Peptides against a protein of PDB entry 3S8F. Designs and how they scored, part 335

Target 1, 157 residues: chain A of PDB entry 3S8F
Amino acid sequence: VLTLFVAVPSLMTAFTVAASLEFAGRLRGGRGLFGWIRALPWDNPAFVAPVLGLLGFIPGGAGGIVNASFTLDYVVHNTAWVPGHFHLQVASLVTLTAMGSLYWLLPNLTGKPISDAQRRLGLAVVWLWFLGMMIMAVGLHWAGLLNVPRRAYIAQV
Target 2, 166 residues: chain B of PDB entry 3S8F
Amino acid sequence: DEHKAHKAILAYEKGWLAFSLAMLFVFIALIAYTLATHTAGVIPAGKLERVDPTTVRQEGPWADPAQAVVQTGPNQYTVYVLAFAFGYQPNPIEVPQGAEIVFKITSPDVIHGFHVEGTNINVEVLPGEVSTVRYTFKRPGEYRIICNQYCGLGHQNMFGTIVVKE

## One batch from the design tools (peptide; made by RFdiffusion4, then SolubleMPNN)

Design b2_p30_4_s4 (from b2_p30_4, 16 letters changed)
Fold by OpenDDE base, seed 1:
Structure b2_p30_4_s4 (fold): chain B 157 residues (1-157), chain C 166 residues (1-166), chain A 30 residues (1-30)
Amino acid sequence: as target 1 above (157 residues)
Amino acid sequence: as target 2 above (166 residues)
Amino acid sequence: MDLLPLALEVYNSSVAMILNSLLEFAALME
């Protein structure tokens, strides 16, 4: 009965972060409905990583509701859909957040700022990671809808 | 200045909170859309049925593979299937084309999967519980049963076959 | 289209579930 209730605080948390991002972007000179997005520090991997994680978490969160649905779970349960969901939630959000935290933490712990080369490399890593995860997640969800079983080396299609 | 900033922050938060609540309904709508566009359909849930996994092999409808397929009416059958480490019983399962088949599936040992390729039959099989699935095979041929729940060292090789006869 | 009625039912049930959960939560907090 309370299963779907969990979606409420999750969304509230996610979009509270979004509110903070909007405020930060506007403080950085962003104007208009979307200009604040461009004003955010997209040159910092410590910022980009967790934000990309949040973006991946959106379809993952929707999938969470699907998986929690009694009726729809019958369709997707133990298919490739499920690992697709997990990879969005864990391998995207959690992992990218950890990456972002690392990019912030290491310079602070060592007292040495990251070089420009390291910064650019970090950006490449997190963007490529995100892209790869999105491709894989879409593929897994698609395969799941095509009745590809989880935990099997064979598939119908 | 601080007061103005505070008001601005609150405005953004209120807006995004409202948006978040609206998105709940969007996601539910997406669920509805997914169901509406799904061609395999949905099988209604049955009543919870229990069985003793320690005796299911010795007595009851699952005990004899030769009696696993029971005609319950005109063009209606019940098939009592055991999923075990590492296979299915009976194997093959032989049913007629066009008949309504009620699968009663349970396990004598550990949790297994029962995924029939080419169908929407996909259930977990728990020891002590009976999974009930209704399906009508419209096309004759062989349908492979796949275990999609890890059940041990031989999990990857755990397959069965449903033979649909004309 | 064949599953549209079922989808709508699931939608309505889900909405009801969420609303009921919120009400229950509110009642517990008061």
Scores: peptide ipSAE 0.009, ipTM 0.722, DockQ to the pose 0.043
Fold by OpenDDE base, seed 2:
Structure b2_p30_4_s4 (fold): chain B 157 residues (1-157), chain C 166 residues (1-166), chain A 30 residues (1-30)
Amino acid sequence: as target 1 above (157 residues)
Amino acid sequence: as target 2 above (166 residues)
Amino acid sequence: MDLLPLALEVYNSSVAMILNSLLEFAALME
C-alpha cells in the first residue's frame, strides 16, 4: 500500500510535465484539444528526444505498478517482462533524455547552433531509437505475459 | 504575467490530473484482469520460513531425495526440492495427476530460479529461505524446470523434470 | 479461498491509490 502511494505522486508529476507542454504548445499558437501538440518544436532533437522518453515511460510506469504489486510480481518476476520494463525506463527515458541533453548542451557550450544536417540526423536517430525500443519493449512484455523466462535461452510457449 | 501564466498552467494541470485518474482506473482494471487470468491453478504461499543453507543437504526434509515426496493427505503431497549449482533434486520429481502439490524449495548455495514450463510456477529460490508454491497438475506428462536466475557458468544448463503420472 | 488474501491485497492497494489520487485532486481543485 505504501509503495503504491508513491506511484500516485509520480503520475501527478508526469502529467504536470504534460501540462507544461500543453501550455508551451498553446503559447506557440496551438489550438484545440490536440493542436498544441503539433505546435511544439518537433524539429528540434533536443525537444523530441526527452518527449519520446516520456512517452516510453508511460507504459514503463504502468509496469512499475505491476512490479510493485506483490500479487502480480509473482506472475512477471524473472520473466521477459522485467527486461521490457527496464528498457522502457532506462534505455528509453534515461537514454533519450541524455541524448536530448546533449543536443542542447553542445550548442550552448560552443555558442554555435547545430547544422541543419546535424539536426536532421539527430531527429532520425532519436525517432529510430524510440521505434526500435518500443518494438523490443512490446515484444518483451508480451513474451513475459506468455511466461517466457528471463535469463534463459529456451522457453516452452 | 507570471500570475496569469501560473493560473493557466493550473488549469491544464487540472485537466491532466483528471486524465491521470482515468488512467489509474484503467491500470487497476488491467492489474485485476491479469491477476484473474494468470494465477489460475497456482497459489503462492506467503509463509516466511527460514532454513540453514549450510546444513540443508545433511539434515532435514531436503537431505534425502528419496524422501522428498511426502504424502500429507488424501491426494495431497509436499515435495521438498533443492535448487543447486547446477540442477534440482529430486530429479525427476514424480507426482500424481490431480493431486494438490505443495512445493517447498530452497537452495544450499546461491540464488536460483524455479520456473516450471507449461505452468505459472515461477519463484526465486534464496539460500536460507523456503519458497512455497501450491499447484495441481491437471495433465499428465513431463514438465521441465528451468532456472531463470543467473547462478554461475552452468546456469544455462540447469534443468529439472517433473513427471506427472496418471 | 486461498487466493482471497492476495485479492484483498490488490483491492486494498487499489482503493488506497484511488483515495490518495482523489484527495490530491480535490486539494488542487480548491
Scores: peptide ipSAE 0.016, ipTM 0.691, DockQ to the pose 0.068; fails the geometry check
Fold by OpenDDE base, seed 3:
Structure b2_p30_4_s4 (fold): chain B 157 residues (1-157), chain C 166 residues (1-166), chain A 30 residues (1-30)
Amino acid sequence: as target 1 above (157 residues)
Amino acid sequence: as target 2 above (166 residues)
Amino acid sequence: MDLLPLALEVYNSSVAMILNSLLEFAALME
């Protein structure tokens, strides 16, 4: 119970961000329970990237709770589960946030806005990145639950 | 109005925080489910036991691989296993089917892994510490031991075998 | 005990990451 309670501040932070997104969406004209989501600037890779990162971070965070749990960590430790967790936390959230930051930072630093083609390409990049990371992460977590070891070139399954 | 906006933000935060707390309970439930479905067959001792890694090869229960498998009861054995760079001792480990096996695993050199395929046995082996795992093999055959902790240039080739006799 | 291959791998991976980042940067600066 105490160990799991350590996750509360992280959850609070994540859902505070979500609250900010809801507020922003509503300010942009979104209405209803879900309409605010559609109102967010999904046409901007600088926005989409970190949001996708956050979405990947959610299951990763759940996995973090698992990994932090003594009894469950015994099950998943040093299996493919662990790199699966890493790819959600680092290769998704951190990386996508970095990408998003660049998409925002460069135009602002140079004063030169990105072209429409560059914008569309950026969107494609971050969505494809997210998709790839999710596929790989699911596979790794699945393999981990099947007791596939990490740092090994061979496994039973 | 800034006050109204602030109040609205707080309302959203309150809702999402409530959701956050609800999700915490969901995670607890998922943990419970995972434990129920994926932890069967492995019972860790949970007691810290220390050993001198500098002498473990020379004296004590790990010193002689021929004496590594000790029958402690009618259907109970203790197996003293060394994980070293780069292999396991004894190799193979021979145990009978259906017997309760207590593995006592340690290392004379660096940290290794002890991952037994086909089982939930998966522990890190630290020099100076004894890892204890209790397991009963229900199926006869060969079970491969894999080192899943990087331990040096020969890590990828570090394998052992448990032979379960019918 | 030759660590050269590992060192090279780490080096190459790092260089690749930097280059990819620079390419992305350049693309955004266009």
Scores: peptide ipSAE 0.000, ipTM 0.699, DockQ to the pose 0.019
Fold by OpenDDE base, seed 5:
Structure b2_p30_4_s4 (fold): chain B 157 residues (1-157), chain C 166 residues (1-166), chain A 30 residues (1-30)
Amino acid sequence: as target 1 above (157 residues)
Amino acid sequence: as target 2 above (166 residues)
Amino acid sequence: MDLLPLALEVYNSSVAMILNSLLEFAALME
């Protein structure tokens, strides 16, 4: 019950962030239902990283609700599903947010902007990280549904 | 300028909050759907049953592995299983094919897992508590029991076997 | 009867989530 209770404010927070993104995108000249998305600064790893983290957090959050259900948790508990969920939440959202924070913080602390090469490298790192995390997460969730156990080095699957 | 920006932000926030509420219902529906599609995989737990983990090895239905499998009716058995550091008792567990098996699992030491490969049997085993799982093996053969809850240095090697005989 | 516990869980969770969402939304709209 508590988990589900917390899920609601979390969803609201996520969508308020989306609201801020829409506002920012529209301020940057984006128009229409989706034009504001394209107008966002996708060339900035400090922006891209947290956003990708949020995207990964969506299925993770849904999974959290699944895990909070007694009956559904019976299916997924102590299977590869669980680490899949954790990696979406921690290794995706938290880690990417941390990465993004560094891309913002370091230039501001030093007073020196990152070079174009560093920016491009940063984008590559963030996108590759996200891609890798999504592959792993999908694989772990899938394996979990196939009853691959957690905390075991072997499985019949 | 700040006031205008604030007002604009609030407008978007209100819209997205409304969307959030709508999405909540979508998620609830998805959960409901998932529950409906996975109901066949849910094994209901029995009533809460307690046992003294300090004496479970010495007396009671778990004390003698040779008497762990008890026929309770026609094609119906109860199996008293101990999960311990680091194995299962009895091992192997021998049961007939097609019989309704009620596993009563407990631990004399720490928390363990009881995950039977090839089945939907997957429960945590707590000292002082009896986990009850009902299952019918449709196919004969060997089913491996895996501990999927960390229980110490030997956790990774903690396995058991259920032998289903024709 | 066998699905009753599942139905109740879904129902209770849904009600709780909806109620909380409505309350939070109302609070945010003030």
Scores: peptide ipSAE 0.015, ipTM 0.692, DockQ to the pose 0.059

Design b2_p30_5_s3 (from b2_p30_5, 13 letters changed)
Fold by OpenDDE base, seed 4:
Structure b2_p30_5_s3 (fold): chain B 157 residues (1-157), chain C 166 residues (1-166), chain A 30 residues (1-30)
Amino acid sequence: as target 1 above (157 residues)
Amino acid sequence: as target 2 above (166 residues)
Amino acid sequence: SLLEELLLLVYNTAVLLYSLPLLLAAEALA
């Protein structure tokens, strides 16, 4: 029961980040309820990577609430659901944030901006990474709900 | 300028906080739905119960696999199961269809898993602690038990069987 | 249900199409 209270500060933190993005988008000329999203710098892999990580973190965070719940964890614990959660949290959010940080850090350390070719390649890499992770994560969560066990080479389903 | 920006950020934060609270209620509703649809048929029936893993094989209800299935009432049974490196005892576990089964599961050695395919029975088994699960098998047949917690070199081959009789 | 079957079909197709180039690349680099 007490673990469910973690949902409150977690959601507050997540949506505070969203508020910062909205502010940034509106400063860049975005208007209306959703116009600020389009105004964000989607041409910069240093921006796109961590934002895609955040998008993956949304269902992952919801899963975290499930995993932390005593009653619901009984249903999903040690099934394929758990690896699905990990890949959203670590392999998506953390990894994409690290990738994005690299795209920002190296140009700043060397004093040389990335070339246009490097920028386009970077965008392709982070989008493909995100797509693959989402496909895998959906599959793992779905398999987990079908009671496919974790740490087993065979399954009934 | 910095002060104006700070006020603007706070306004957006207030909006998103309101949204977050709304989403919290949505998640609570989804959790309630999940509980109603996915927990049916499996009920954690036990309280915290401790045993001595060093003596569980020599004395007590887990010591004799031939006495592991105990009828406790009309159409009610308790099954005392050991998960060990690397298997389950008794094996097979034989129970009648339609009976309420209370599984009492513990380990004499290391942590194991107890995952019954075809059901939502899935618990970790800790040495020194008894895991209690209540379940009613509606269909006769064989149900495979899988260890889903790494327990050593033979983990991948650790299986058991529950036989449900008509 | 029909919806579940369609979703499964779409998912499996997506996984296959996405994975094949990666698997082929891995084999070529091995």
Scores: peptide ipSAE 0.038, ipTM 0.737, DockQ to the pose 0.025
Fold by OpenDDE base, seed 3:
Structure b2_p30_5_s3 (fold): chain B 157 residues (1-157), chain C 166 residues (1-166), chain A 30 residues (1-30)
Amino acid sequence: as target 1 above (157 residues)
Amino acid sequence: as target 2 above (166 residues)
Amino acid sequence: SLLEELLLLVYNTAVLLYSLPLLLAAEALA
């Protein structure tokens, strides 16, 4: 019962970040319940990458609550579910944040903006990475629920 | 100016915090639902039980594979299983269909896995600790035991079999 | 400027290549 309260600080942090995004979007002219989302700089890979990472982190975080639950962890532990969780948490959020940081860091270090071509390529890269990661993660979680073990080359299903 | 901006930020934060708390309850509900629909087959023991891994092969209930299956009551059995590098004993494990089986699993050497395909039995096996799982096989046949924790060079070939007899 | 462009190009290309195995793996597990 009390174990799940450990999720409260994480949720507070995550949604505080969301609040910051809302404020930023509204400062950029976004209005209404959802208009602020469109007003965010979706044309900048330095912004898009970490945001996509956050989006991937959401289901991963939900999975984290599952994995932290005593009874549910018994169901998913050492199945393909666990690698699925890792790819959402590390290969999505952490990796995409690192990717995004480069698109911000290099222009700021040199004082020169990236070219439009590089910007578009960067957008393609981070979106494709996110898409592939999400598909793989869904597959791994699904396989895990079908009781496919990790660290084994064969499975019943 | 700055005060207004700060107040606006706080308003957004309050909204998102409320949403956060709501989501917490949603997750609790989802956990409850998952438990109700997906966890009906295996009952783990809550008490920690320890054993000496250095003597488990020489004395005690795990020492003789021929005596590993013990009838403890009407249609009730306890099976003492060793997971070792690289296999299981007894192998095969023979149990009756419909009987309540209590698996007592431990390791004499390193950490192994005990994953029974076709069931929700999936536990890590630690030297010095006894894993207890209660399960009833409703269908006769053969169930493969898979080691899902890396345990050495022969890990990939570490399999066992449970034979459920009518 | 040339170094900047090369760094961005190499990085973007590498990330694109890394995304491909993920898509293939996802297809295999779906």
Scores: peptide ipSAE 0.045, ipTM 0.736, DockQ to the pose 0.017
Fold by OpenDDE base, seed 1:
Structure b2_p30_5_s3 (fold): chain B 157 residues (1-157), chain C 166 residues (1-166), chain A 30 residues (1-30)
Amino acid sequence: as target 1 above (157 residues)
Amino acid sequence: as target 2 above (166 residues)
Amino acid sequence: SLLEELLLLVYNTAVLLYSLPLLLAAEALA
């Protein structure tokens, strides 16, 4: 149970970021409990990508706590559950953050802003990536709960 | 103006921090609940049992597959299993239905997996260590053992069978 | 405060949705 204290720094970081997002949204004119979310720059792939990554990281983080739990890990260890966790953490957060960073970095390096077409394409890419990753992650976690083994070509289901 | 903004930021940060701490306690409580209510299906970690992987094939309870299944009491058995590149011994493992089976699993070579389909038996097998798993098979039939830890070129074909007799 | 409580509820629910199937799976496979 005390192992869960390892999650404290991660949770603090996550919710600090959330606090920053709320403040930013309110500065951009968002009001009310949820209006600040809509006020965030959802038209910018450099913003959307890492935020979607963070959203994917939430269930991944919960899964991390599960995986770190002695009793629960007994159930999920070396099943498809584990790859599901990895894909949420790496292929979602890390990858989307990297993708988003390019939409900030490249314009700054070249001195040229991205075109509207590039912006729209970028938004489509990161949203589709996120959707695909969520589908795959859910599938892997589900398979893991059905006792599909990791690193095996067969399954009992 | 700057002072007001600063105070506002601090208020948000404090709120979200409090939320994060609350969630931590929720997770702890959830795990505690799981431990309290679902202990029967989980074998707690016991005393670490060590063996010499270089001699485990030559001497000791794992040396002879024909003597791997040992009756330790009424309706109680201990099965000494070796996971190796690339298979299991004994193979098949024959045990009676309804008996309490204690699997003692180790490896003479590299790390393997011991995943029994249709059960919650799923452990990693490390050379030099003995994995102990207790299980009672309620249904007769064949249960496939799958290696779910990469162990080399033949990993994908590493299977065993447990035969549960009526 | 209301937002925090709502977020807490949502997140807690999400955790439970992950944990409950796991518990059920453990029970079913035992």
Scores: peptide ipSAE 0.008, ipTM 0.732, DockQ to the pose 0.041
Fold by OpenDDE base, seed 5:
Structure b2_p30_5_s3 (fold): chain B 157 residues (1-157), chain C 166 residues (1-166), chain A 30 residues (1-30)
Amino acid sequence: as target 1 above (157 residues)
Amino acid sequence: as target 2 above (166 residues)
Amino acid sequence: SLLEELLLLVYNTAVLLYSLPLLLAAEALA
């Protein structure tokens, strides 16, 4: 009940953020249906990190709805699917947002911009983190569908 | 300028909100489709049944593992299973191939899991409640029972076995 | 199925390739 209760507001928030991104991209000179995406500041880890988090949150959110379904939850409950969902939500969205916030917060607190090296390193970190999280998440969800149990060190498959 | 920006933001928001609503219905449809295509293996939940976890070991159908498997009809059995810290009883559970098995599972202590490998049997076992699962083993052999709910220090070693006889 | 095996192969290969440098780096820092 709680999951379904927050699902709609969460979706609305997600698409509102998307609207803000489109607006920002268009302000930065992006045109057309997808041109605004390219115009976004992909060179800034403070931007990239939370956006990647949001991207990871999409399948995670969908999974949340699945987990909240009685019949579907029976299939996935207490399997590797569940930690897959958790890692998308917490280790992807929350963590990447936190990581990204540092790249915004520190320069603002110190009044000094981050170095170019730090920026590049930051980009590498957040992209690698995202990629790793997606690989793990896909694996966990896949394993869950194969009935790999949660909280067990052994599995039939 | 502020007004123009506000108007622009609203326009994009309206578009994305409309898209959001559309996607919501798509997701609902996908869930419905998934449910429709994957319901064949769903074991229906039984009626809510309560038991006293403090006495379940001493009296009742769970008290004697030797009497845990009860034939209730032709090719039909009820198995009274206890999940406890840290194991299952009876162990092994012996049932015939092709028989309809009704598992009645409860716990005398804490919450456990009852996950039978190679099957879709996967339920949580709560003290004071009886979990009912109906299943027919099509293949003979040994099926491992795994506890997939943390139940204490010995959780990782909590296993059982179902032996399906030809 | 063949498709599943192929997907598993691709996935496992990707995981290994991705994980190897990270594991080596982690080991070097340990």
Scores: peptide ipSAE 0.020, ipTM 0.710, DockQ to the pose 0.026

